# Ledger of designs, part 149: peptides against a protein of PDB entry 4ASU

Target 1, 270 residues: chain A of PDB entry 4ASU
Amino acid sequence: ATLKDITRRLKSIKNIQKITKSMKMVAAAKYARAERELKPARVYGVGSLALYEKADIKTPEDKKKHLIIGVSSDRGLCGAIHSSVAKQMKSEAANLAAAGKEVKIIGVGDKIRSILHRTHSDQFLVTFKEVGRRPPTFGDASVIALELLNSGYEFDEGSIIFNRFRSVISYKTEEKPIFSLDTISSAESMSIYDDIDADVLRNYQEYSLANIIYYSLKESTTSEQSARMTAMDNASKNASEMIDKLTLTFNRTRQAVITKELIEIISGAA
Target 2, 83 residues: chain B of PDB entry 4ASU
Amino acid sequence: FTFASPTQVFFNSANVRQVDVPTQTGAFGILAAHVPTLQVLRPGLVVVHAEDGTTSKYFVSSGSVTVNADSSVQLLAEEAVTL

## One batch from the design tools (peptide; made by RFdiffusion4, then SolubleMPNN)

Design b2_p18_1_s2 (from b2_p18_1, 6 letters changed)
Fold by OpenDDE base, seed 4:
Structure b2_p18_1_s2 (fold): chain B 270 residues (1-270), chain C 83 residues (1-83), chain A 18 residues (1-18)
Amino acid sequence: as target 1 above (270 residues)
Amino acid sequence: as target 2 above (83 residues)
Amino acid sequence: AAAAVAAAVRAALERAAA
């Protein structure tokens, strides 16, 4: 490679490093906020799931309609965040299909669609876009919940799949159940609850869905920002290493050129 | 007893004596060993009576309240503020 | 001869430094 080629490559990598460093800082700021906001959101979301855990709601096997909600975002460069969710969605969809269930998919964030569209296009009901530019709010979750409930797809049971935040370097893809109003109302385990007005139960389920979606969004966001921060840090380090290597190559090449020129001068003067 | 909004936690698995909640079907008090129930919150006052005799008041918007068979309670308000 | 070589070397170094 000529000195010019090396210089051009160095410039390119240095520019990449600047970008990755900048992205790391942005991700770090978003992560810090997300982690703070996740603390109450987790209590809130886990609280909403408590009913389902306590009641041990079971969907009859004759009920065939299953909804999978994958939660991620529109934004890339965050390691395996999206692929992890998609992988679990695929696995769940395959297992449900093997069990004779009808599976429909909702993607929260465009990346889910991007990964699954080719293989699961027929199962997609809707994809929510414009996710991940700003921190998710309860309002956002409510909109998603409302749209889902108004979609006309009457599922019996569902699964919401998202990345739960563990630490800056760790997340776990998890699944939480979603139940239809009919499934809850017909569940034997719900008989212990006093006569609940149908309208009350409906409203309760609407809140429950919104709560769970909100929780999943908060977990996902925190996981994503952390993963992006790590990914950008790694990219920056890799760029640094490449810069160092190329700089050494540049210096060696430059010295070789100088040496050659000196030899030519000395030999020509002789 | 858990009482939280999406942005704030007021109680997390706490033991309380009584919680008065405003529901769409009417206000009711949740005592120890209250029968399991599900309710939806209406805007109003939540009053938490702690075991030590202290009383805390909150204003809540919409939300849900769950009383489980194991006496666990989840009060989840869309918005809540301490009064 | 030595001065000419020195001048040429300096010139080459300057070109390489540019």
Scores: peptide ipSAE 0.007, ipTM 0.825, DockQ to the pose 0.004
Fold by OpenDDE base, seed 1:
Structure b2_p18_1_s2 (fold): chain B 270 residues (1-270), chain C 83 residues (1-83), chain A 18 residues (1-18)
Amino acid sequence: as target 1 above (270 residues)
Amino acid sequence: as target 2 above (83 residues)
Amino acid sequence: AAAAVAAAVRAALERAAA
């Protein structure tokens, strides 16, 4: 490689490093906010799931319609965030299909669709785009919940799949159950709840769905920003190492060029 | 007893004496060992009676309340403010 | 001849340092 080639490459990598460093800082700021907002959201979301965990709602085996909601975002450069969710969705879909269930998919964030479109296009009901540019709000979750409820797909049970935040260096892809109104109302375990009006239960379920979606979005966002921060840090370090290597190569090449020129001068003067 | 909104936690697994909630069917008090129930909240006042005798008042917009068989209570409001 | 070589070497070094 000529000195010119090395210089060009150095310039390119330095520019990339500047971008990755900038992105790291942006991700760090977003992470700090997301983590703070996740604290109450987790209490809220876990509280909403408490009924379903405690009631041990079981779906009859004859019920075949299953909904999978995958939660991620539209934005890349965040490590395995999207692929982890997609992998879990694929696994769940395959298991359910093997069990003779009908599976439909909702993608929250365009990246899910991008990954699964080729293999699961026929199973997609809807994909929500424009996710991840701004922190998710309860309003956003409510819109998603409403659209799901109005989709006309009468699922019996479902799964919401998202990345749960553990720490700045760790997330885990998890699945939480969702149930249809009919499944909840028919569950034997719900008999202990006295005098529940059908309208009350419907409203409760609608609210619960929005709550769970909101919770999943907050977990996902925090995980994503943390992962992006880490990814950008790694990219910046890799760029730094490459710059160092290329700088050494540049110096060696420069010395070789000088040596060659000196030899030519000496040989030509003889 | 857990009382939270999407953005704020007021009580997290706390022991309380009584919680008065505004439901669509009317306001009622949830006591210790209340029978399991599910209700939806209407806009109104939540009153939390702590074991120490202190009373806290909150205004809620909407939400849900769940009383489970284990006597745990989840009060989830879309919006809530301390009064 | 030696002075010319020295000048050429110096010039080459300067070009490479640039």
Scores: peptide ipSAE 0.028, ipTM 0.817, DockQ to the pose 0.004
Fold by OpenDDE base, seed 3:
Structure b2_p18_1_s2 (fold): chain B 270 residues (1-270), chain C 83 residues (1-83), chain A 18 residues (1-18)
Amino acid sequence: as target 1 above (270 residues)
Amino acid sequence: as target 2 above (83 residues)
Amino acid sequence: AAAAVAAAVRAALERAAA
């Protein structure tokens, strides 16, 4: 490689490093906000799931319609965030299909569709785009919940798959159940709940779905920003190592060029 | 007793004496050993009576309340403010 | 996962270097 080539490469890598450092700082700021906003959202979301855990809601085996909601975002450069969710979605879809269930998929974030489009296109009901530019709000979750409920797909049971935040260096892909109004209304375990009006139960279920979606979005966002911060840090370190290596190569090549030029001058070949 | 909005937690697994909630079917008081129920909140006043005799008031917009068989209560409001 | 992104960036940098 010529000195010019090495210099051009050094400049390019230095520019990439500047970008990755900037992205790291942006991700760090978004992570800090997401973590603060996750604290109440987790209490809120776990509270919404308490009914399903305590009532032990079961879907009859004869019910065949299953919905999978994968939660991620539109944005890349965050490690295995999207692939982890997609992998679990694929596994769940395959298991359900093997059990004779009809499976439909909803993607929250365009990256889910991007990964699953070739193999699962026919199972997709809808993909929500423009996820991850701004922190998710309860309004956003409500829109998703409403769209799901109005989709015309009458599922019996579903699964929401998302990355739960553990720490700045760790997340875990998890699954939480979602149930249709009919499944909840017909569940034997719900008999202990006194005279629930059908309209009340419908409204309750709408809130429950929105609550769970909101919770999943907050967990996903926090996990994503943390993963992006880590990814950008690693990218910056790798760029630094490459800059160091190329700088050494540049110095050696420069010395060789100078030596060659000096030899040519001394030999009179120039 | 858990009382939260998407953005704020007011009570997290706390022991309280009574919670008065505004529901679409009417306002009711949740006491110890209340029967399991599900309700939807209407805009209105939530009153929390603590075991120490203190009373806290909140305005809520909408949401849900769950009373479970184990006497746990989840009050989840879309928006809530302390009064 | 962090290693994979680091590897991808490294690969991209290596491709840009080639």
Scores: peptide ipSAE 0.030, ipTM 0.865, DockQ to the pose 0.011; fails the geometry check
Fold by OpenDDE base, seed 5:
Structure b2_p18_1_s2 (fold): chain B 270 residues (1-270), chain C 83 residues (1-83), chain A 18 residues (1-18)
Amino acid sequence: as target 1 above (270 residues)
Amino acid sequence: as target 2 above (83 residues)
Amino acid sequence: AAAAVAAAVRAALERAAA
């Protein structure tokens, strides 16, 4: 490579490093906010899931319609965040299909669709786009919940798959149950809640779904921002190492060029 | 007893004497060993009676309340403010 | 001859530094 080529490459990598550093800082700020907002959201979301855990709601085996909701975002450059969710969705879909279940998929965030569209296009009901630019709100979750409930797909049970935040360096893809109104109302374990008005139960289920979606979005967002921060840090470090290597190469090449020119001058003067 | 909104936690697995909640079917008091129930909140006042005799009042917009067989209670409001 | 070589070396160094 000529000195000019090395210089051009150095300039390019330095510019990339500036971008990755900036993105790291942005991700760090978003992560700090997301982590703070996740604390109450987790209490809220876990509280909403408590009924299903305590009531041990079971779906009869003869019920075949299963809904998978994958929670991610539209934004890349966050490591394995999207692929982890997609991988678990694929695994779950395959297991359910092997069990003779009908599987439909909802993607929260365009990246899920981007990964699964070729292999699972016929199973997709809807993909929610414009996810991840701003922190998710309860309103956003309510919109998703409402659209799901109004989709016309009469599922019996479902699963919501998302990345649960553990730490700045760790997340885990998890699955939480989603139940249809019919499944909840017909569950034997719900008999202890007998004096529930049908309208009340419907409204309760709508809140429950919104609550779970909200919780999943908060977990996903926190995990994503953390992963992005780490990815951008790694990219910045890799760029730094490459800059150092290229700088050494530049210096060596420059010395070689100078030496060659000196030899030519000395040889031509003889 | 857990009482939270999406953005704020008021009680987290706390022991309380009584919680008065506004529901669509009417206001009711949740005491120790209350029968399991599910209700939807209407806009109104939540009153929490602590074991020490202190009373706290909250305004809630909407949400749900769950009383489980194990006497655990989840009060989940879309919006809630301390009064 | 020495002055010419010195001038050429200087010019080469200047070209390499650019």
Scores: peptide ipSAE 0.015, ipTM 0.830, DockQ to the pose 0.004

Design b2_p18_1_s3 (from b2_p18_1, 7 letters changed)
Fold by OpenDDE base, seed 2:
Structure b2_p18_1_s3 (fold): chain B 270 residues (1-270), chain C 83 residues (1-83), chain A 18 residues (1-18)
Amino acid sequence: as target 1 above (270 residues)
Amino acid sequence: as target 2 above (83 residues)
Amino acid sequence: AEEALRRAVEEALRRAAA
């Protein structure tokens, strides 16, 4: 490589490092906000899931329609955030299909569709786009929940798959159950809940779905921003190492050029 | 007893004496060992009676309340403010 | 603009890894 080539490459990598460093700072700011907003959201979301855990709602085996909701975003450069969710979605879909279930998929965030479109395009009901630009609100979750409930797909049971935030360096892909109104209303374990009007139960289920979606979005957002921050930090470090290596190569090449020129001068003076 | 909105936690697994909630079917008090039930909140006043006799008041917009067999209660409001 | 930046970063990172 010529000195010119090395110089060009150095300039390019230095520019990339500046970009990744800037992106790290942006991700860090978004992470800090997301983490603060996750604290109450987690209490709220876990509270919403308490019924399903305590009532141990079971779906009859003869019911075949299963909905998978994958939660991520539209934005890249966040490590394995999207692929982790997609991987678990694929696994769940395969297991359900093997059990003779009909599987439909909803993607929250365009990246899910991007990963699964080739293999699972026929199973997608809808993909929600424009996810990740702004922090998710309860209103956003409600819109998704309502659209799902009004989609006309009569699922019996579902799974929402998302990345749960653990720490700045760790997240875990998890699955939580979603039940249809019919499944809840017919569950034997629900018999202990007295004097539940059908309209009340319907409204309750709407809130429950919105609550779970909201919770999943908050967990996903926090995980994503943390992962992006880490990814950009790693990229910046890698760029730094490459700059160091190329600088050494540049110096060696420069010395070689100088030596060659000196030899030519000495030889020509002969 | 857990009482939260999407953005704020008021009570997290706390022991309380009584919680008065506004539901679509009317206001009712949740006491210790209340029968399991599911209700939807209407806009109105939530009153939390602590074991020490302290009473706290909140206004809620909508949401849900769950009373489980284990006496755990989840009051989840879409919006809530301390009064 | 953000997508263009993303592509540029991804491409640059790929080039740097080669």
Scores: peptide ipSAE 0.054, ipTM 0.902, DockQ to the pose 0.013
Fold by OpenDDE base, seed 5:
Structure b2_p18_1_s3 (fold): chain B 270 residues (1-270), chain C 83 residues (1-83), chain A 18 residues (1-18)
Amino acid sequence: as target 1 above (270 residues)
Amino acid sequence: as target 2 above (83 residues)
Amino acid sequence: AEEALRRAVEEALRRAAA
């Protein structure tokens, strides 16, 4: 490589490093906010899931329609955040198909679609875009829930797959169940709740779905921002190492060029 | 007893004497060992009676309330404010 | 603009790693 080439590469990498450092700071700020907002959201979301856990709602085996909701975002540069969700979605879809279930997929965030489009395009019902630019609100979750409920797909049960935040250095892809109104209404374990008006139960289920989606979005966002911060930090460090290496190469190359020029001068003067 | 909105937690697995909630079917009081039920909240006043005799009032919008067989209660409001 | 920047960064990082 010529000195010019090395210089150009150095300049490029330095610029990248500036960008990654900036992105790290932005991600850090977003992470801090997300973590704060996750605390109440987790209580809220876990509270909503408590019914399903305590009631131990079982879906009859003869029910065939299963919905998978993958929760991620539109934004890249966050490590394995999207691939982890997609991997679990694929696994779940395969398992359900092997069990003779009909599987449909909803992607929250464009990255899920980007990963799964080639292999699962026929299973996609809808993809929600414009996810991840702003912190998710309950309103956003409600919109998603409403769209799902109005999609016309009469699923029996489903799964929401998302990254649960553990720490700044750890997340875990998890699955939570979702149930259709019919499944809940017909569940034997719900008999202790039988004095419930059908309209009330419908509304309750709508809230439950929105609550779970909201929770999943908050977990996902926090995990994503943390992962992005880490990814950008790693990128910045890698860039730094590359700059150091290229600088050494530059110095060596410069010395070699000078030496060659001197030899040519000496040899030409003879 | 858990009482939360998406943005704020008021009670987290707390022991309370009674919670009065506004539901679409009417306001009712949740006492200890209340029968399991699911209800939807309507805009109105939530009153929490603590074991120490203190009473706290909240205004809630829409949401849900769950009373489970194990006497756990989840009051989940879309919006809630302390009064 | 942010997406464009991200793509540029991703591409640049890929090129630099290559």
Scores: peptide ipSAE 0.064, ipTM 0.905, DockQ to the pose 0.013; fails the geometry check
Fold by OpenDDE base, seed 1:
Structure b2_p18_1_s3 (fold): chain B 270 residues (1-270), chain C 83 residues (1-83), chain A 18 residues (1-18)
Amino acid sequence: as target 1 above (270 residues)
Amino acid sequence: as target 2 above (83 residues)
Amino acid sequence: AEEALRRAVEEALRRAAA
């Protein structure tokens, strides 16, 4: 490579490094906010899931309709955030299909569709776009819940798959159950909850769904921003290493050119 | 007893004496060892009676309340404010 | 603007890794 080529590459990588550093700072700011907002959201969401855990709601084996909700975003450059969710969705879908279940998929965030559209396009009910530009609100979750309930797909049970935030350096892809109104109402373990009006139960289920979706969005957002911050930091470090290597190459090449010119002068070949 | 909105936590696994909640079917008081129930909140007043005798009042919008067999209670409001 | 920047970064990173 000529000195000119190396210089051009150096300039390009330096510019990339500036961009990745800036993106890291932006991600850090968004992460800090997301982590603060996750604290109450987690209490709220875990509280909503408490019924299902305590009542040990089971879906009869003869029920065949299963819904998978994958929660992610539209935005890239966040490591394995999207692929992790998609991988678990694929695994779950395959297992359910092997068990003779009908599987439908909802994608929260365009990246889920981008990964799964070729292999699972026929299973998608809906994809929600414009996720990840702003922090998710309960209103956003309610819209998703309403769309699901109004989709006309009468699932028996479902799974919501999302990345749970553990720390700035760790997240885990998790699955939480979603149950239909019919499944909840018919569960033997629900018998202890006496005299529940059908309308009350329906409304309760709607809130539960919205709550779980909201919780998943908050966990996902926090995990994503943390992962993006890490990814941008790694990219910046990699760029730095590349700059160092290219700088060494530049110096060596420059010395070689000078040496060649000196030899030409001494030899009288110029 | 857990009482939270999506954006704020008021009580997290706390021990309380009584919680009065506004439901669509009417207001009721949740005491120790209350029978399991599921209810939907209507806009109204929540009153929390602490073990020390202190009383806290909140206005809530919509939401849900769950009383479990283990006497745990989850009060989840879409919006809630301290009064 | 952010999406454009992301694409640019992704493209640049791909070019740098090649």
Scores: peptide ipSAE 0.063, ipTM 0.901, DockQ to the pose 0.013; fails the geometry check
Fold by OpenDDE base, seed 4:
Structure b2_p18_1_s3 (fold): chain B 270 residues (1-270), chain C 83 residues (1-83), chain A 18 residues (1-18)
Amino acid sequence: as target 1 above (270 residues)
Amino acid sequence: as target 2 above (83 residues)
Amino acid sequence: AEEALRRAVEEALRRAAA
């Protein structure tokens, strides 16, 4: 490698390092906000899921339509955030198919589509784009919920898959159930909730879906920002190591060039 | 008793004497051992009566309320403010 | 613009690591 080549590479890596350091700081700020906003969102979302846990809603085996909602974002450079969700979606889809279920997929965030489109294009109902630019709001979740309910796919049950935030250094891909109105209405375990008006139950289910989506978005966002911060830190460290190595190579190469020039001078070779 | 909006928690697994909620079918009071029910909220006032006699008032927009067999209650409002 | 930058960074990181 010539000195020029090494210098060019050094400059490139140094610029990358500056970018990754900057992105780390941005991710850190967004993470801090996301974590603060996750606290109430978790209480809210877990509260919404409480019914399903307590009622132990079961879907009859004869029900065949299953909806998988994968939650991530449009934004890359966040480690395994998207691939983790996609991996679990694939696994779940395969398991359900093996069980004789019909599976349809909704992607929240374009990255899900990017990963799964080739292999699961026929199963995709819709992909929600423009996710991750700003913190998710309940309004965003409501829009997604509404679109899902209006998709025309009459699912019996579903799975929402997202990354749950554990700590700044850890997230876990998890699955939570979603149920259709018909499934909830027909569930034997719901018998203790006597004389629920059909309109009330419909509205309740709509809120429940929006609540769960909102919760998943907040968990996902917090996980994503934390993972991005870590990814950018790792990238910065890797860049630093490369810079050190190239600097050593540069110094050695420079000395070799100098030596060659001196020999040419001493030998009289022009 | 859990009472929260997407952005704020007012009560988290708290013990309260009574909660009055505005529902689409009418306002009702949730007391201990209330029968399990699912309701949707209408815009209105939530009144929480604590065991110590303290009464707190909130305005809520829409949302849901769940009363479970184990006496747990989840009041989830889309928007809520303290009054 | 942000996503374009991110893609560029990702590609650059990939190239640098190769």
Scores: peptide ipSAE 0.058, ipTM 0.905, DockQ to the pose 0.013; fails the geometry check

